# Ledger of designs, part 258: peptides against a protein of PDB entry 3V4L

Target 1, 386 residues: chain A of PDB entry 3V4L
Amino acid sequence: GQPLAKDKVALLIGNMSYWEHPKLKAPLVDVYELTNLLRQLDFKVVSLLDLTEYEMCNAVDEFLLLLDKGVYGLLYYAGHGYENFGNSFMVPVDAPNPYRSENCLCVQNILKLMQEKETGLNVFLLDMCRKRNDYDDTIPILDALKVTANIVFGYATCQGAEAFEIQHSGLANGIFMKFLKDRLLEDKKITVLLDEVAEDMGKCHLTKGRQALEIRSSLSEKRALTDPVQGAPCSAEALVRNLQWAKAHELPESMCLKFQCGVHIQLGFAAEFSNVMIIYTSIVHKPPEIIMCDAYVTDFPLDLDIDPKHANKGTPEETGSYLVSKDLPKHCLYTRLSSLQKLKEHLIFTVCLSYQYSGLEDTVEEKQEVNVGKPLIAKLDMHRGL

## One batch from the design tools (peptide; made by RFdiffusion4, then SolubleMPNN)

Design b2_p25_3_s2 (from b2_p25_3, 13 letters changed)
Fold by OpenDDE base, seed 5:
Structure b2_p25_3_s2 (fold): chain B 386 residues (1-386), chain A 25 residues (1-25)
Amino acid sequence: as target 1 above (386 residues)
Amino acid sequence: MEEKAKLVSTDGSIVEEVTKKEIEE
C-alpha cells in the first residue's frame, strides 16, 4: 500500500534582518512560497521570520513536541550559517560578530532529538552558507546518532561553498528554492525529488560551478512529501498537535468600530507568516456632515518595536508586505507587525479617528482601545521559557 | 528598460548581473 504519515509538521525559519551580519532578502519569499506548497501537501506549517537565539530554540522545542512515531517532520532554514567538522550551525539574527557555536543552533543536535521521536520521515532543508567559521574552534562531541533509516538532508550548497540569491525588482529568491518549488508537489520518493532538483540546478548556467545541492540520506523506505495523513486524528497526541497548530494560526476576527460622530470603521487582520500580521483599517460609513476622516492605529505594546513611521501606510507594499498585498482589501491604511513572538501580553492598541466637519477648520479626534488577544504565534508564549 | 537581476552571495557580494529572460530560461 502507499506509505501513510501519522501526521505532517513543518517548521520554516527565515533569518534576514541580522544585527551584526549582512542582511539577506531571499528568505522572505522562500519561506512564503515553501509554506504555501507544504500546505498543499497537508503539512501543518509554522513559518517564522527573524528569530533570536532564544526564539529559535523555543521554536525548535515546540516543533519537537509535535513529533511522534510515524509523524513526518520537515525543518527548513534560510539564513546565515556555517559548517565546522561536519556540524551545521544556523545563525540567529542576534548572533554576535564573530558568532560561535554557543550563539548558534546545531542541526545535528536537533536531528538527534528528532530520532528519539521515532518519526516516519525527517527532512532537513538547509539554505545557508556552509563555509567554515575560523572563529569557532569548538569540536562538538556529538553522541553517535541512532541508526535510523528515515533521515533526508538537503544542503542547498556543497561543503565549504556559499549560497546565492537572485535579486530582482526589490525581491529575491534563493537558488535552491527556485528549483525546489517546481518539483516539491511531485509524487516521488523525497531523495529522488531532491536529486532531480540537484540536476536542474546543475543544468542552469547561473548555478553551474557556483552552487550544487548535496543530499545525505539514510532513507531506506519509499517515503514522499505527498504521502497521505493517516485518517482522522483519533489519538490524544494527535488532538493536542492539531490544537497547538490551530492556536498558532488563529487570526483575530474582523471588527466594526462605531464612533460617537457616527463614523464606522472596519478593522481587519491578515497573516503573512506565523509571527507576521497585517492590520488594516477602512471607513465603511461616514455621515454627510463629515467631509474628511482617517483611522490610524497607535499605542502598540513596546515589546513589538513598532516604528510609527512604518505604520498606517496607504499600501501594503509601503509596509514591506509584498507577498499578501493581492489578498488584502484595497483603500485601507495598513500596518505590519513583524515580531509577534515577542508579545508577552494581549495585543492591545488604539484606533484613532481624525475627522473634520463641514464648515469647521479644526480636526476632531476620537479614540477606541482594541484588545485582540494573542494573535497567531503569540498564543504559544514563545517568550516564556518552556 | 530590461529588468536586470543580480546574482548575490550570502556575504552580500554581487557575483553577476543577469537579465530577467536569462533567469526564466
Scores: peptide ipSAE 0.303, ipTM 0.839, DockQ to the pose 0.612
Fold by OpenDDE base, seed 4:
Structure b2_p25_3_s2 (fold): chain B 386 residues (1-386), chain A 25 residues (1-25)
Amino acid sequence: as target 1 above (386 residues)
Amino acid sequence: MEEKAKLVSTDGSIVEEVTKKEIEE
């Protein structure tokens, strides 16, 4: 019969904004495009940008809570990385220079933990450099992996090689994601799909002799990313998993704010990633006696590290949001909240209405405090371990 | 003007300037 997944769960991490290392661009678009494709494949997707070591550990722990017997687990990582002694290390954004294994997440350790969950399929897609780190002589004593015959690694590059991105128009795509996205929806065994992606990369003149996909697999069954999820969640564990995922993806409800001057503001929210949200404000009603009127958001929690210079922009693109701009309403002020994983408390902020009456030179301000609870990933108290 | 793209390594080095046409081929 056609293989069934008990459920399908993906964790996508894109690290770009490194503190002590070169900034990357491709992970932004690559995580976004892969998120949309995996959602079409009925994956529960957690998509996270720019994680610290602590935040990456917590994201992996939350991902492992979504895994169970017969669940398909997919981990995608785009960022800096290295490979020592056949162990792959994902580099957090706060990693020191030079970084060591103690500052990084070992993919084989994550695989061990996934095998303890008795998963139906384990897929790792690693879009990172695989060069040796000569500053880390640590030989990781990894426990022997179980023989589960359900493991697939897609490495964007060969051992000891670099990964590349194509930068155009201020955006970038990883070379791996450029080819992966064209085939990801195909109803093929995942190893066959990745082999076809490897062939496509090998035909491209840009990648020829620079980057080649490596597939490492122990997959005894015909498993595909297209495999249907087994019916209604009938187990308590499946219900808990669905609820946990739903919590991590719940947007605040849109609000209509009414000011004393008679101005009405629509406050809306859009998810770019599980940890990135766009707030937008629009004037939906203005009395005719008010000639100028703007609605600014301010007084955000300090944990979000929001620069006011990047808030309240006339376009989503001016906030650094290039991906969801087409789906956003026009003629708003836009604010991008990155790093929602840092939010320990409820998202409380101020909406400040600045306006002028006809024939008065002075600007008038009215303020309303808004509490939207814990948006998106902030509902998963990723900080509960301190 | 053909939109130029850059092939960039994750180390931040620019490897090659490419045309949009070369990316689509």
Scores: peptide ipSAE 0.296, ipTM 0.838, DockQ to the pose 0.647
Fold by OpenDDE base, seed 3:
Structure b2_p25_3_s2 (fold): chain B 386 residues (1-386), chain A 25 residues (1-25)
Amino acid sequence: as target 1 above (386 residues)
Amino acid sequence: MEEKAKLVSTDGSIVEEVTKKEIEE
């Protein structure tokens, strides 16, 4: 019969804004493009940018809570990394220079935990450097992996090689994602799909002799990313999984704010990633006696590290939101919250209406405090223990 | 001016300047 997934869950991590290491650009677009493709494949996708060690550990723990018997698990990572003794290490944004295994997440440890969940398929897509870290002499004592015959690794580069990105027009794409995206929706065994991606990369003059895809697989069954999800969740565990995913993707409801002057503001929310949200404001009603008015958002929680100079922009692009701008309403003021995983409490902020009456020179201000609870990934309390 | 793209390694080094045409081919 056609293989069935009990569910399909993906964790995508893109680390770019390293503290002590070279900044990357490609992970932004790569995580976004892969998120959209995996959603078309009925994956429950958690997409996260710029995670610390602690935040990465918690993201993996929450991902593992979404895994169960027969669930397809996909982990994608784009960022810095290394490989020592056949173990792959993902480097968090707060990793010291030099970093060691104790500062990094071992992919093989995550695989062990996925195997304990009796997953139907385990896919790792690792868009990272695979050079040896000569500053880490630690030999990880890994427990023996179970023989589950359901593991696929796609390494964007060969052992000891670097990964590359193409930078153009202020954006960048990873070489691996450039080719992966063209085939990802194909109804093929995942190892066959990745082999075709490897062939496409091998034909490209830019990558020839620089970067090649490596596939490591124990997959004995015909499993595809296109495999249908089993129908309605019948188990309590499936309901819990669906609720846990839904919590991580729940946007605040759009609000209509009414000011004393008679101006009405629409406050809206959009997700760029599971930890990145756009707030937008629009004037939906203005009394005729008010000639000018603007609605600004301010007084954000300090944990979000929001620079007011980057808030309340006339376009999404001016906030750094180049990817979701087409899906946003026009003629708003836009603010990008890029670190929702740091939010310890409810997202409380102020909407400030600045306006002018016809025939008055002075600007008037009205303010309303808004509590939108914990948006998106902030519901998972990924900061618990800091 | 033809939009130039850059092939960049993970260390941030520019490996090659390429034309937009060469990327789309």
Scores: peptide ipSAE 0.308, ipTM 0.842, DockQ to the pose 0.643
Fold by OpenDDE base, seed 1:
Structure b2_p25_3_s2 (fold): chain B 386 residues (1-386), chain A 25 residues (1-25)
Amino acid sequence: as target 1 above (386 residues)
Amino acid sequence: MEEKAKLVSTDGSIVEEVTKKEIEE
């Protein structure tokens, strides 16, 4: 019979906005495209951009809580990285320069923890450089791995080589994701699928002699990402997993705000990633005596580090949102919240209506406070270690 | 004018200008 997954869970991390290292661009599009494809494959996907060391540790811990016996686990990482002594290290955005293993997450340590969960399949897709870090001579003492025969590594590049992105018109795609996305939905054993991706990359003139996919596998069974999820979750663990995932993807409901002047504003929310939300405001009713009015959002929690200069834009693209802009309503003001993982409290902010009456030169303001609770990833208690 | 793209290493160390045609081939 076709193999069945008990469930399918993916954690996707894209680090771009490094503090002490070169900024990347490709992880934005690559995480987004992979998220959409894995959702079509019935994966429960958590997608996170620009994580600190602490936030990456917490994201991995929450991912491990979603893993259980026979669950398919997929970890994707796009960002800076290195490989020392066959150990792969993912570099957080707050990593010092130079970074060391103590500032980074070891993929093989995550694999050990995944093996303890008795997972049905463990897939690692690592879109990072695999050069040695000459500033870190630490040999991680890894405990003995279990012989689970269910592990697949797809490395975007060979050992000691670089991974590449193609930058065009302000956007970028990783070379690995460019080829992976075209095959990811195919009903093939995951190692066969990755081997075909490797052949496609090998035909590309841009990557020839620069980047080649490396596949490492112990996978003894014919497991595919297309393998169907087993029927209704009956276990307590499966119910908890479904509840945790649902919480991490719950958007605030759209609101209609009514101001004393008679203006009505629609406040809406859209998810770009599990930690990235767009707020948009639109004027849905205006009294005829009001000639101009705008609805601004302000007074966000300090933990979100929102620059007011990047808030209340006339287009989603001006906020740095290029991916979901087509699905957003037009003629709004847009604000992008890119760090929802930092939110400790409820998301409380102010909607400020600025308006002008016919025949009055002075602008009038009305304000309304809005509490939308904990949106998206902020519902996960990622702060357990503070 | 052929739209130029850049091939960039994920370590930021290598930047090469490539043509859109070379990316589509």
Scores: peptide ipSAE 0.300, ipTM 0.839, DockQ to the pose 0.823

Design b2_p25_3_s3 (from b2_p25_3, 10 letters changed)
Fold by OpenDDE base, seed 1:
Structure b2_p25_3_s3 (fold): chain B 386 residues (1-386), chain A 25 residues (1-25)
Amino acid sequence: as target 1 above (386 residues)
Amino acid sequence: MEEKAYLVSTDGETREEVTKEEIEK
């Protein structure tokens, strides 16, 4: 019979806004497009951008809590990385220059922990360079992996080589994701699918002789990303997993705020990623005696590191939100919260209405505090260890 | 001005100017 997954869970990490290293662009688009494709494949997807070492460790720990016997686990990473002695290291955004293994996450350690969960399939998609880091002479002594015959690595490049992206004024994928996305929905054994992606990437003139997809697999069964999820969750662990995932993707409800002047504001929320939310405000009612009014959001928690210069923009694109802008209401003010993983408390902020009456020169302000609880990934309390 | 595009390695060590025609091939 066709293999069944007990469940399907994916963690996608895109690191681009490095502190001490060159900034990337493709991980934004790659994580977003891969999230949408994996959701069509009935994966429970956690999508995270720009994680520190501590935040990456916690994201992996929370991902491992979602894994259980017969669950399909997929880890995707796009960002800086290296390979020493056959061990792959993912580089966090706060990594020093030069980075070392002590500042990075070892993929083979994650694989060991995934094998302890008795997973049905373990897929790693690593969109990073595989050059040796000559600043790190550490030889990790890893425990021997179990023979589970259910492991697939798709490396964006071969050993000792670079992975590439296209940087221009517009949005572009990394070279790996450019070809992967076109085949990801195919009902094929995952190793066959990746082999076809390797052939397609091999036709790319830009990266010919520089980047080649490498497949490392012990997969003995015909397992595909299209494999159906087993029916209703029957175990307590499966129920907890479903609730935990749903909790991590719950948006605040839209609110209608009423001000004393008679102005009504709609406050709305949209998810770009599991840790990235857009807040938008719109004037839905204005008394005729008020000639101009604007609704600004301000006084965010300090943990979110919100620059007021990037808040309350007339377009989503001016906030750096290029991907969800088509699904947002028009004629709003937009604010992008890009670090929801840092939120320790409830998201409390102020809505400030600035308005002018006909025949008065001075602007009037009214303020309302809004508490929306813990949105999206902030519900997982990823900071429990600090 | 033709919009400049770059092929960039994900470690940022390699950066090459490329044409739109090379990206579309």
Scores: peptide ipSAE 0.531, ipTM 0.918, DockQ to the pose 0.890
Fold by OpenDDE base, seed 3:
Structure b2_p25_3_s3 (fold): chain B 386 residues (1-386), chain A 25 residues (1-25)
Amino acid sequence: as target 1 above (386 residues)
Amino acid sequence: MEEKAYLVSTDGETREEVTKEEIEK
């Protein structure tokens, strides 16, 4: 019979906004597009941008809690990275210059932990460079991996080589994701699918002789990303896993705020990623005596590090939200919360209505505090280790 | 001005100016 997955879980990490290293662009698009594709494949997807070392460790730990016997686990990473002695290191955004293994996450350590969960399939898609880091002379002493015959690595490049992205004014994929996305939905054994992606990428003139997809697999069974999830979760563990994932993806409900002046504001929320949310405000009712009114959001928690200069924009694109702008209502003010993983408390903020009456020169302000609880990834207590 | 495009390595070590026509091939 066709193999069944007990469940399917993916963690996607895209690091771009490095503190001490060159900034990237493609991970934004790549994580977003891959999230949408994996959701069509019935994966439970956690998508995270711009994680520190601590935040990456916590994201991996939460991902491992979603894994169990016969579950398909997929880890995607796009960002800075290196390979020393056959070990792959993912570089967090707060990594020093130069970075070392002590500042990075070892993929083979994550694989070991996934093998302890008795997973049905382990897929790693690593969209990073595989050059040696000459500033790191540490020889990782890794424990011997178990023989599980269910491991697939798709490396965006070969050992000692670079992976590339295209940077322009528009949205572009990394070279690996450009070809992967066209094949990802195919009902094929994952190693066959990646081999076809390797052939397609091998035709790319830009990267010919500089980047080549490498497949490393021990997969003895015909497993595909299209494999159906086993029917209704009957186990307590499956119910807990479904609830944990659902919590990490729960948006606040849209609110209608009523001000004393008679203005009504709709406050809405949209997820760009598991740690990135757009807040939007729209005036849904205005008394005729009020000639001008604007609804601003302000007084965010300090842990979110929100610059007021980037809040309350007339377009989603002015906030840096290029991907979800088509799904957002028009004629709002938009604010992008890009670091929800940092939120320790409830998301409390102020909606400030500034308005002017006909025949009065002075602007009037009314304020309402809004508590939306912990949105998205902020429901996962990623901070419990402090 | 044609918007400049770059092929950039994900380690940031390589940056090469590329044409739109090269990206579409």
Scores: peptide ipSAE 0.514, ipTM 0.914, DockQ to the pose 0.867
Fold by OpenDDE base, seed 5:
Structure b2_p25_3_s3 (fold): chain B 386 residues (1-386), chain A 25 residues (1-25)
Amino acid sequence: as target 1 above (386 residues)
Amino acid sequence: MEEKAYLVSTDGETREEVTKEEIEK
């Protein structure tokens, strides 16, 4: 019979905005496109950008709680990374320069924890460099991995080699994701699919002889990302996974705010990633005696590090939102909240209406406080361990 | 001005100017 997954869960991490290291661009597009593809494959996807060491550890721990016997787990990482003595290290955005293993997440430690869950398939997609870090001579004493089948590593490059991205004015994928995305929906054994991606990457003139996909597999069964989820009545654990995923993807409801002057504002919310939300405001009703009016969002929680210079933009693109702009309503003011994982409390902010009456020179302001609860990933309280 | 494109390693150590025609091949 066709193999069945008990469930399918994915964690996608894209690190770009490093504090002490060169900034990347491709992880934004790569995580977004891969999220949309994995959702079409019935994966429960958590997508996170620009995580600190602590935030990455918590994201991995929450992901491991979703894993169980016969569940398919996929971890994707795009960012800075290195490989020492066959151990792969993912570099958080707050990593010092130089970084060491103590500042990074070891993929083989995550694999050990995934093996304890008796998962039906473990897929690691590592879009990072695999050069040695000469500033780190630590040999991680990995405990003996269980002899388990059903592990697949797709490394974007070979040991000691670089992985590449294209940086231009527009949006571009990393070289690995450029080829992976075209095949990811194919009903093939995951190792066969990755072999075909490797052949397609091998034709890329830009990276020929510099980057090559490496596949490591203990997969003894025919397993595919297209394998259907088992339609049996949801176990208590499957219900918990569904509830936890739903909480991490719950947007605030759109609001209609009414001001004393008779102006009505529509306040709306859109998810770009599990930790990135767009707020947008529009004037939906204006009395004829009001000649000009604008609705600004302000007074955000300090833990979100929102620069007012990047808030209340006339286009989504001016906020850094290039991917979801086509799906947003036009003629709004837009604000991008890019660090929802940092939110400790409810998201409370002010909507400020600035307006002018016909024949009056003075601008008038009215303000309303809005509480939208904990949006998206903020419901998981990723900071509870401090 | 022709928009400059770069092939960049994900560790930031390698940065090479590339043409749009090389990216589209």
Scores: peptide ipSAE 0.497, ipTM 0.908, DockQ to the pose 0.863
Fold by OpenDDE base, seed 2:
Structure b2_p25_3_s3 (fold): chain B 386 residues (1-386), chain A 25 residues (1-25)
Amino acid sequence: as target 1 above (386 residues)
Amino acid sequence: MEEKAYLVSTDGETREEVTKEEIEK
């Protein structure tokens, strides 16, 4: 019979806004597109952008809590990285220059922890360079991995080589994701699917002789990303996993705010990623005596580090939100919260209505405080250890 | 002005100017 997954869980990390290193662009698009594809494959997807070392560790720990016997686990990483002595290191956005293993996450350590969960399949998709870091001479003494015949590595490049992206004015994928996305939905054994992606990437003139997909696999079974999730009865553990994932993806409900002047504002929320949310405001009712009115959001928690100059934009694109803009209502003011993982408390902010009456020169302001609880990934309390 | 595109390594060490025609191939 076709193999069944007990469940399917994916963690996608895209690091691009490095503090001490060159900025990337492709991880934004790659994580977004991969999220949408994996959701069509019935994966529970956590998608995170621009994580610090501490935040990456916590994201991996929360991902490991979602893994159990017979669960399919997929880790995707796009960003800076290196490979020393066959160990792959993912570089956090706060990594120093030069970075070392002590500043980075070792993928083989994550694999060890995944093997302890007795997972049905472990897939690593590593969209990073695999060059040696000459500033790191540390040889990780990793414990011997258990012999599990369920591991697949898809490296965007071969050992000692670079992975590439296209940087232009528009949005573009990394070279690996450009080819992966076209095949990801195919009902094929994951190693066969990746081999076909390798053949397609091998035809790319831009990266010919510079980037080649490497597949490392111990997978003895015919497992595919298309394998159906095992139906009911769900184990108690599966119910807990489903509830935990659902909590991490719950958006605040849309709100209608009523001001004393008779103006009504619609406050809405959209998820771009598990840690990135767009707030939008629109005027849904205005008394005829009010000639102009705008609804601004302000007074955000300090943990979110929101610059007011980047809030309340006339378009989603002006906030840096290029991917979800088609699904947002038009003629709003938009604010992008890109660091929801940093939120320790409830998301409390102020909605400020500025308005003008017909025949009065002075603007009037009314304010309402809004508490939307912990949105999206902020429900996981990734900071509980500090 | 033709919009400049670059092939960039994800470690930032390699940066090469490429044409739109090379990207579409």
Scores: peptide ipSAE 0.481, ipTM 0.904, DockQ to the pose 0.878

